# Designs tried in a protein design run: peptides against a protein of PDB entry 6RGO. Part 61

Target 1, 392 residues: chain A of PDB entry 6RGO
Amino acid sequence: MALKLLGFNQDATCFSVISSNKGVTIYNCDPFGKCFELEKSTSNDEELDFLVEMLFSTSLIAVVDKTIGASKRKKLKIVNTKRKATICELTFPHEIMDVIMNRKIICVVLKSDQIFVYDISCMKLLRTIDVRGEKLKSTSKFRNSEAVGDIGVRVSLSTDNNSILCYSSYSKSDKENAPLNDIVVFDALKCIQINVLPAVHQSNIVCIACSPDGMLMATASEKGTIIRVFKTIDTENDEPILVNEFRRGSRPSRISEMKFNHDNTLLACVGESDTIHIFALPVTTTEADANEDDTLQQSSHSLSSSINGLQYISKGLANRFGKIIVSKIPTQSQQRHVAYIKIPENAKYRIGFPKDTTNTIHICGEDGNYLVYSIPRNEVGPCTLVKSNTFD

## One batch from the design tools (peptide)

Design b1_p20_1_s4 (made by RFdiffusion4, then SolubleMPNN; from b1_p20_1, 9 letters changed)
Fold by OpenDDE base, seed 5:
Structure b1_p20_1_s4 (fold): chain B 392 residues (1-392), chain A 20 residues (1-20)
Amino acid sequence: as target 1 above (392 residues)
Amino acid sequence: DKKKEEEELKKLLEEAEAEL
């Protein structure tokens, strides 16, 4: 049977799939089992395509029927899975490309490079962000939507109530073909732009992940060789803070998904390669927890990998073209993965991090495998398989 | 109709807040 993966929910307690024969199915991860099915409305052998965004383990889902030729590609349905009924339906002027939500907001990305931000409690429109309209104000012609293949606006949303929205935007370069290589950080509740990270890659951004708390973001370009991690809100001297630069590989490969774990200590990436990569982040001690004086001197030999000081070689080549503000972290400071999972060649996988077990990763494949791996803590190496299940 | 939709949405969001 042909399976298509839709993804995990925010806390990796559930995942959704399309079965060619059944339609949309939602599985619970623990205990493993089918919890919901949306029956196929069409008897045709058409390749099914859907967007399904879940609200944690609740009965609230957002659904878009993206099947080719379907008049429904512009319709968002909010569905109660327990009742098997549509709560409300929204219709958009353009095809829906992506849908993301948390407990406070839902964001709808259109093929027009517009982002519609809604209050989920009443489905009231809070803001329309026009990523192309911002580009036009900066003298750049409309990119004809036809010539831009798989490259559209990418978004990620914090899973917390702060509702930090990160999205890709067009560089202010006077070039007719300005790439989608800027990031905008947006408070989706207040509808305020917080930060702009210009030219974070040389080519279009194709993948973004926001941390659960909205304090970090990861970005990857079309090349997928380098992943960059930035602070979202904080700046140093009005410049973006680059926390990490990771090297996935030397060969170009598309990254389809990235996720942080719940404590921001790990970043995973998956895509067209035979390998899921897991990177370690520095533990940012938030200054707040320093006050509980509990003197348990457990002499954990912190492998102080002496991160020898990042000498910011600010070689001020003030060339007249916009400062590529990404201080080129020297290639020697590019970190590798700390852990990996081998997956079947050309298999599409999705990833999720469970809330309660920060050293565990959930993965599912279009091969019908749901797998739970333990991530090694003390050494660089393969993850260990803990549980395996199959689905159809 | 719209008020019943908002009441149903509110109930499901209260379920999502209880999972925190």
Scores: peptide ipSAE 0.513, ipTM 0.941, DockQ to the pose 0.486
Fold by OpenDDE base, seed 1:
Structure b1_p20_1_s4 (fold): chain B 392 residues (1-392), chain A 20 residues (1-20)
Amino acid sequence: as target 1 above (392 residues)
Amino acid sequence: DKKKEEEELKKLLEEAEAEL
């Protein structure tokens, strides 16, 4: 059967798939099994397309049926899966491209480069974010977006109640062809812009991940060779703090998804390559609890490479237009993966980190495999398969 | 009825907050 993956929920307890014959199916990860099925609205052999976002392990889902006609692609349904009933329906002026949620906020991304921010408790609109801004509305001759269909506004939302929204924005270049290479950090509850990270890559941002706590953000461009991790809120001298720069590979390959684990110690990425990469983040020891004296001199030569504070000497190459391009970390200081998973080249995979096991990753494939891997801590190497299930 | 929708949403969100 042709399967299309929708992804994991926030805590990787469930994942959603589209089955060509059945419609949307939600699987529980443990115990493994079907927990919900949404039947297709039509008997036709039309290619099924849906957006589904689930709120943790709850019976609350957001659904967009993209299969049939331009009208359905503009409708968001909030569904109670236990009742099999629509709670409410919202209609948008443009096609829905993405939906993301937490316990406080729903964000809806439109093909118009608008983000609608809702209070989930009452489905009240808090903010409309026009990512193109007012000035670009006048000169929008429709870029013949037929060929550029894959480059849109990307979003990620913290899974906590702070509701930190990270989104890609157009660089302030007067060029009609400005890349989506800026990042805006936004408090989705207060509707306040917190930070702006200008030109975090040279090309369009195609993937963003926010940490669960909203304190970190990972970004990848169309090249997918370098992943950058920034602080979201904190700045140094009004400049963005780059925490890590990871090298996924030497060959260009699209990254489709990135996720942090629940303790911000790992970042995973998946995409068009035969490999899921897992990177270790330096644990920021909060200086506080360093008091207890336990002298156990276990000379574990942990290659704590003292990443001495890379004073980004912002040698602002002030290009004549004042755009601070985040200086490339020297290629020698680019960290590689600490772990990896090999996947079939032709199968799309999605990733999730469970809350309770920080060294475990859940993956699911359009090949019908749900796999649980253990991540090695003490060595660079392959992850170990712990559990395998199949779905149809 | 919008009030019934908000009451149902609130109940599901209370379930999501209990999973924390």
Scores: peptide ipSAE 0.527, ipTM 0.942, DockQ to the pose 0.477
Fold by OpenDDE base, seed 3:
Structure b1_p20_1_s4 (fold): chain B 392 residues (1-392), chain A 20 residues (1-20)
Amino acid sequence: as target 1 above (392 residues)
Amino acid sequence: DKKKEEEELKKLLEEAEAEL
């Protein structure tokens, strides 16, 4: 059967899939089993396409039917899975490209490069962000809407109640073909722009991940060779916003998904390559825990030597040119993965981190495999398979 | 109708807060 993966929920307790014969199915991870099914409304042999976002382990899902006709692709349904009933329906002026949510906010990304921000509790519109309109105020030339290639606005939302929204924006360069290589950090609750990270890659950003707490953000470009990790907020202490640069590989390969674990110690990435990569992040010791045991110092020394290669671009140079020139980190100071998982080359996979086990990763494939891996702590190597299940 | 939708949303969000 043709399976299409929709992904894991925020805590990796459930994952969603499209089956060509059944429609949308949601699986529980532990105990493994089908927990919800949305039956196909049409007997037509049309290829099913859906967006489904699930709110943790709850019966709340957001659904977009992308299969049939231009009208359904503009409709967001909020569904109660226990009742199998639509709570409410919203209609947008353009096709829905993405939907993300947490306990406070739903964000809807349109093909028009607009982001609609809603209060989930009442479905009230809080903000419309026009990623193109902010550029059009600076550059009079309408890009013809028809050249909406595979490159659109990318978004990520913190899973916490702070509701930090990170999105890709167009560079302010006078070039007609400005890439989507800026990042905006936005407080979705207060509807305030917190930060702007200019030109974080040389090409369009195709993947963004926000940490659960919204304090970190990871980005990857179309090349997918380098992943950058940034602080979302400028700290007063002139600390570098760029905290890590990871090398996934030398060969270009699209990254489709990245996720932080719940304690911000790991970043995983998956995409078109035969390998899921897991990177270790330096533990940001808040100064408060400086009192206890000497034993953790040895692991920090190997990470600190790579951070010293981050040339402190003093804020003084950034302010004078209005461009944070991300100095190219030397290729020798680019960190590699600490762990990896080999996956079939022809199967798309999705990733999730469970809350309870920071060294465990959940993965699911369009090959019908749900797999749980243990991440090695003390060595660089392959992850160990702990559990395997199949779905159809 | 809208009040019933908001009450149902609120109940599902309370379920999501109890998982914290």
Scores: peptide ipSAE 0.526, ipTM 0.941, DockQ to the pose 0.474
Fold by OpenDDE base, seed 2:
Structure b1_p20_1_s4 (fold): chain B 392 residues (1-392), chain A 20 residues (1-20)
Amino acid sequence: as target 1 above (392 residues)
Amino acid sequence: DKKKEEEELKKLLEEAEAEL
């Protein structure tokens, strides 16, 4: 059967798939099993396409039927899975490209490069963000959205109640083909722009991840060779703080998904490559618990020694055009993965981090595998398979 | 109708807040 992965929920307790024969199925991770099924509404052998966003382990899902039928692609249904009933339906002026939610906010991304921000509690529109409208203020012609099918606005939302929204925006360049290489950080609750990170990559941003707490973001371009991690809110001298620059690989390969773990110590990425990469983030030790003097010289060769070499070369070459060129971390300072998972070539996988186990990653494939891996902490190497299940 | 939708949404969000 052809499976299409919709991904994990926020805490990786569930994942969603499209089965060509059944429709949308939601699986519980532990205990492993089907928890919901949305039957195929069409008798036709049409390729099923859906967006499904689940709110944690709850019975609330957002569903967009993108199956052939241009009118359906503009409809968002909020569904109660226990009742198998639509709570409400919203219709948009354009095709829905993405849907993301947390306990407070639902964001709907349109093919028009608009982001509709709703209060989930009442489905009230809080804000319409027009990413093109911001570009129009800078004399840039409309990108004909028709021609460049796979590059649109990317979004990520913090899973906490602070509801930090990170989205890709068009660079302020007089070039007709300005890339989506700026990031905007937005408080989705207050509807306030918090930060703007200009030109974080040389090409369009195709993947963004916000940390669960909204304090970090990861970005990847179309090249997918370098991942950058920034602080979202904090700035240094009104400049963006680059925390990490990771090298996924030397060969171009698209990154489809990135996720932080729940404690912001790990960043995972997956995409078109045969490898899921897991990177370690610097643990900001808050100074608080430094008081207990107990001299147990356990030689924790803390990974801290590798981080001391990050001289913040805050030499932002402000080029003459006020563009903060994100100071390239010297190639020698580019960190590699600390762990990896080999996946089948051409298999699409999705990733999730469970809340309860900071050293565990959940993955699922269009090959019908749900896999749980343990992440090594003391060595650079492969993850260890802990559990496997199959789904159809 | 809308009031019933908001009440149902509220109940599901209370379930999501209890998972914190």
Scores: peptide ipSAE 0.524, ipTM 0.941, DockQ to the pose 0.515

Design b1_p20_2 (made by RFdiffusion4)
Fold by OpenDDE base, seed 5:
Structure b1_p20_2 (fold): chain B 392 residues (1-392), chain A 20 residues (1-20)
Amino acid sequence: as target 1 above (392 residues)
Amino acid sequence: SEEEEEAAEELIEELEELAE
């Protein structure tokens, strides 16, 4: 049967899939099993397409039927899975491209490059963000529908209650074909723009991940060779803080998903490649006041990797037009993965990090495999398979 | 968690009251 993966929930306790014969199925990860099934509404042999966003392991889900020919591609349904009832239905002027949620906020991304921000408690519209801005409303040339499917606004939302929204935006260049290579950081609760990261890549951004706490964000372009990690809120001399630059590979390959683990120590990426890559982040020692208590001699074998002095050559080449080119970390300081998982070629996989086990990753494939891997701490190498299940 | 499910049940009830 053809399976299509929808993804993991925020804490990787559940994942959702489309089965061609059944419709949408939600699986619990531990204990492994089906927890919800949404019946197929149409008898037609049409390829099913859905968006499903879960609220953790709760009975609340957001559903969009994206099946071709359906007028339903503009409808968001909020569903109680215990009652099997639609609580709320919203209709949008354009096709829904993405839905992202936490305990406070629902964000709906439209094909028009608009983001609708809702308070989840009362489904009240807090803000409409128009990423194209007023200048592009006059050019009614909808980019021709075929080539446009891949290049849209990308979003990521923090899973915490601070509700930090990161989204891709058009560069301020007066060029009709400006790339989606800026990032905006937005407080979704207060409806305030808190930061702008200009030109973080040379081409369109195709993948964004926000950390669970909203303090970090990862970005990848259409090339998918380099991943950049930035601070979301902090700036240095009014410039964006680039924390890490990771090399996924030398060959171009699309990244479909990135995730931080719960404590911001790991970043995973998956896509069209035969390899899931896991990168280590520097532990930001928050100066939490070390209250004095007891001498647990945990031998921090600091892997003194000789961090030879990163002279931040902040040669800000201010090009004549005031465009801050994000200073590329020198190619020599590009970090590689610390761990990896080999997956079947041409199989689509999704990734999730469980909250309670920072060194474990959950993955699922359109091949019907749900796999749990242990991530090595002390060596660069393959992850170890801990648990495997199959689904249909 | 049980607390997360209770909080989601409250949100579901608030949303059901808005749909009536």
Scores: peptide ipSAE 0.053, ipTM 0.697, DockQ to the pose 0.835
Fold by OpenDDE base, seed 1:
Structure b1_p20_2 (fold): chain B 392 residues (1-392), chain A 20 residues (1-20)
Amino acid sequence: as target 1 above (392 residues)
Amino acid sequence: SEEEEEAAEELIEELEELAE
């Protein structure tokens, strides 16, 4: 059967899949089993396509029927899975491309490059963000909508109540073909733009991940060779703070998903490659008050890679030619993965980090495998398979 | 957590009241 993966929920307790014959199925991870099934309403042999966003392990889901020919691609349904009832339905002017949520906010991304931000408690529209509208003030020519292939606005939302929204925006370049290579950081509750990170990549951003606390974001371009991690809110001399630059590989490969673990110590990425990569983030020592006492000199050679704060030296020479030269961090300072998982080349995988086990990763594949891996702490190497289940 | 389930049940009730 053809399976299509929709992904894990925020805490990786559940994942959703489309089965061509059954419709949408949500699986619980532990105990492993079906927790919800949305039957196919139409007898048509059409290839099913859905968006499903689940609010943690709750009975609240957002559903979009994206099936080709369906008049429903512009409709968001909020569904109670316990009652199998639609609570509310919203209709949008354009096709829905993505839906993300937390306990406070739903964000709906449209094919028009608009983001609709809702208060989840009352489904009230708080803000419409027009990512094109900022560009239209500079360039009157509509790009013919046909040439906008797989390149659209990307979004990520913090899973906490602070509701930090990161989205890709068009660079202010007068070029008709401005890339989606800026990041905007937005307070979704207050509806305030907090930060703008200009030209974080040379090409369009295709993947964004926000940390659970909203303090970090990871970005990848169409090349998928370098992942950059930035602070979301904090700036140094009004410049964006680059925390990490990771090298996934030397060969271009699309990254489809990235996730932080719950303590911001790991970043995982998955995509078209045969490998899930897991990167270690430097533990920002919060100045926890050093209560003096317990002397156990375990000489953990902390590889204090003194990531000397690579001040993003905006060499002020960029003014004349409009090329924001993303200062290439010297290739020698690019960190590699600390762990990896090999996956089948022909199967799409999704990733999730469980809350309770910071060194565990959940993965699921369109091959019908749900797999739990342990991440090595003290060595660079493969993850160890701990649990496996199959689904259809 | 149980608190997260309760908060989501309250949220579902608030949303159901908006649908009537």
Scores: peptide ipSAE 0.129, ipTM 0.765, DockQ to the pose 0.745
Fold by OpenDDE base, seed 3:
Structure b1_p20_2 (fold): chain B 392 residues (1-392), chain A 20 residues (1-20)
Amino acid sequence: as target 1 above (392 residues)
Amino acid sequence: SEEEEEAAEELIEELEELAE
């Protein structure tokens, strides 16, 4: 049967799939089994397409049926899975591209490059963010770009109650084809823009992940070769906003999903490649415990030469085009621990980090495999398979 | 409207029961 993966919930306790014969099925991870099924509305052999966002392990889901016609693609249903009832239905002016939620906020992304921000408790609209309208205010040229191709606004929301929303925005460059390479950091509860990170990549951003606490964000471009990790908030101490730069590979490959673990010590990525990559993040030790005098004189062999690709825009141009955050990437002298999982070629996978086990990752594939891996912390190497289940 | 307020209160109660 053709399976399509929707993904894990926020704590990786459940995952959602589309089965061509059944519709949407939600699986519990432990104990492994079906916990909910949404039957397809049509008996036809039409290719099923859905968005489903689940609120943690709750009976609350947001559902968009994208299978049939332009009208259904504009409808968001909030469903109680225990009662099998629709609580409410919202209709949007444009096709829904993405839905994300936490315990406080629902964000709905439209094909129009609009983000609708709702208070989940009362389904009240708090804000409409018009990413295209902001571009049109900055660029005098009305591009009727009907070519909403594979490039659209990307979003990620913190899973905590702080509700930090990160989204891709258009660069303020006077170029007619301004890429989606800026990031806006937004407080979704207060409806305040916290930060703007200009030109974080040279090409369009296709994947964003926010940390569970909203303090970090990761970005990948359409090239998918470099992943950058940023602080979401400017620190008063002139600390670099760019905290990490990771190389996934030398070959271009689309990254479809990235996730932080719950303690911000790991970042995983998955996509069109045969490999899930897991990167170790340096623990930001708060300055307090730096008193231990361990004088390990590890020789500073200057691997300075290969980072020449970051054009040092000279001090003189910084004044005219805003704060170009030329954060010097601190030369992390420490070899980062990197773990990996090999996956079948052409199989789409999703990833999730369980809350209770910081060294465990859940993955599921369109091949019908649900897999639990242990992540090595002290060495660079493959993850160890701990548990496997199959689904249909 | 009163019907929109009642529907919002029912939604809040259902959403609160679901979030626990």
Scores: peptide ipSAE 0.041, ipTM 0.642, DockQ to the pose 0.064
Fold by OpenDDE base, seed 2:
Structure b1_p20_2 (fold): chain B 392 residues (1-392), chain A 20 residues (1-20)
Amino acid sequence: as target 1 above (392 residues)
Amino acid sequence: SEEEEEAAEELIEELEELAE
């Protein structure tokens, strides 16, 4: 059967798939089993296409049927899975490209590069963000964005109640073809722009991950060779703080998804490559619990000295060119993965981090595999398979 | 948690009342 992965929920307790024969199926991870099925509305042998966003382990899902007709692709249904009932339906002026949510906010991304921000409790529109409208103040003609169907606004939302929204924006360059290489950090509750990170990549951003607490974000371009991690809110001298630069590989390969674990110590990425990469983030030791584990201190001091060394280089270059050149972390200081998972070639996988086990990763494949891996902490190497299940 | 399930049920009830 052709399976299409929709992804994990926010805490990786559930994942959703499209089965060509059945429609949408949601699986619980532990205990493993089907928790919800949405039957296909049509008898046609059309390739099923859906967006499904689940609110944690709750009975609330947001659903977009993209299978048939331009009208359905503009409708968001909020569904109670326990009652199998549509609670409400919203209609948008343009095709829905993405839906993300937490306990406070639903964000709907349109093909028009608009982000609609809703209060989930009352489905009230809080803000419409027009990512193109900020560019239209510069005379750039509407590129018929119809032709480059794969490059649009990317979004990520913090899973906490602070509701930090990170989205890709067009660079202020007078070029007709300005890339989506800026990041805006937005407080979705207060409807305030908190930060703008200009030109975080040279090409379009195709993947963004916000940390669960909204304090970090990871970005990848269409090249997918380098992942950058920034602070979302904090700035240093009104400049963006680059925390990490990771090298996934030397060969270009699209990254489809990135996730932080719940304690911000790991970042995983998956995409078109045969490898899921897991990177270690520096633990920000708050000074207080400095008592016991003497051994990890040596690695943190080398990173802080390297970051301070980068700050000295950035101050000298930033003043001269007026472009916040995100200080290219010298190629020598680009960190590699600390762990990896090999996946079948051409199999699409999704990733999730469970809340209770910071050293565990959940993955699922369009090959019908749900896999739980243990992540090594003390050595660079492969993850260990702990649990496996199959689904159809 | 039970509290998260209760808060989600309350949210679903509030959304159902808005749809009637």
Scores: peptide ipSAE 0.124, ipTM 0.765, DockQ to the pose 0.715

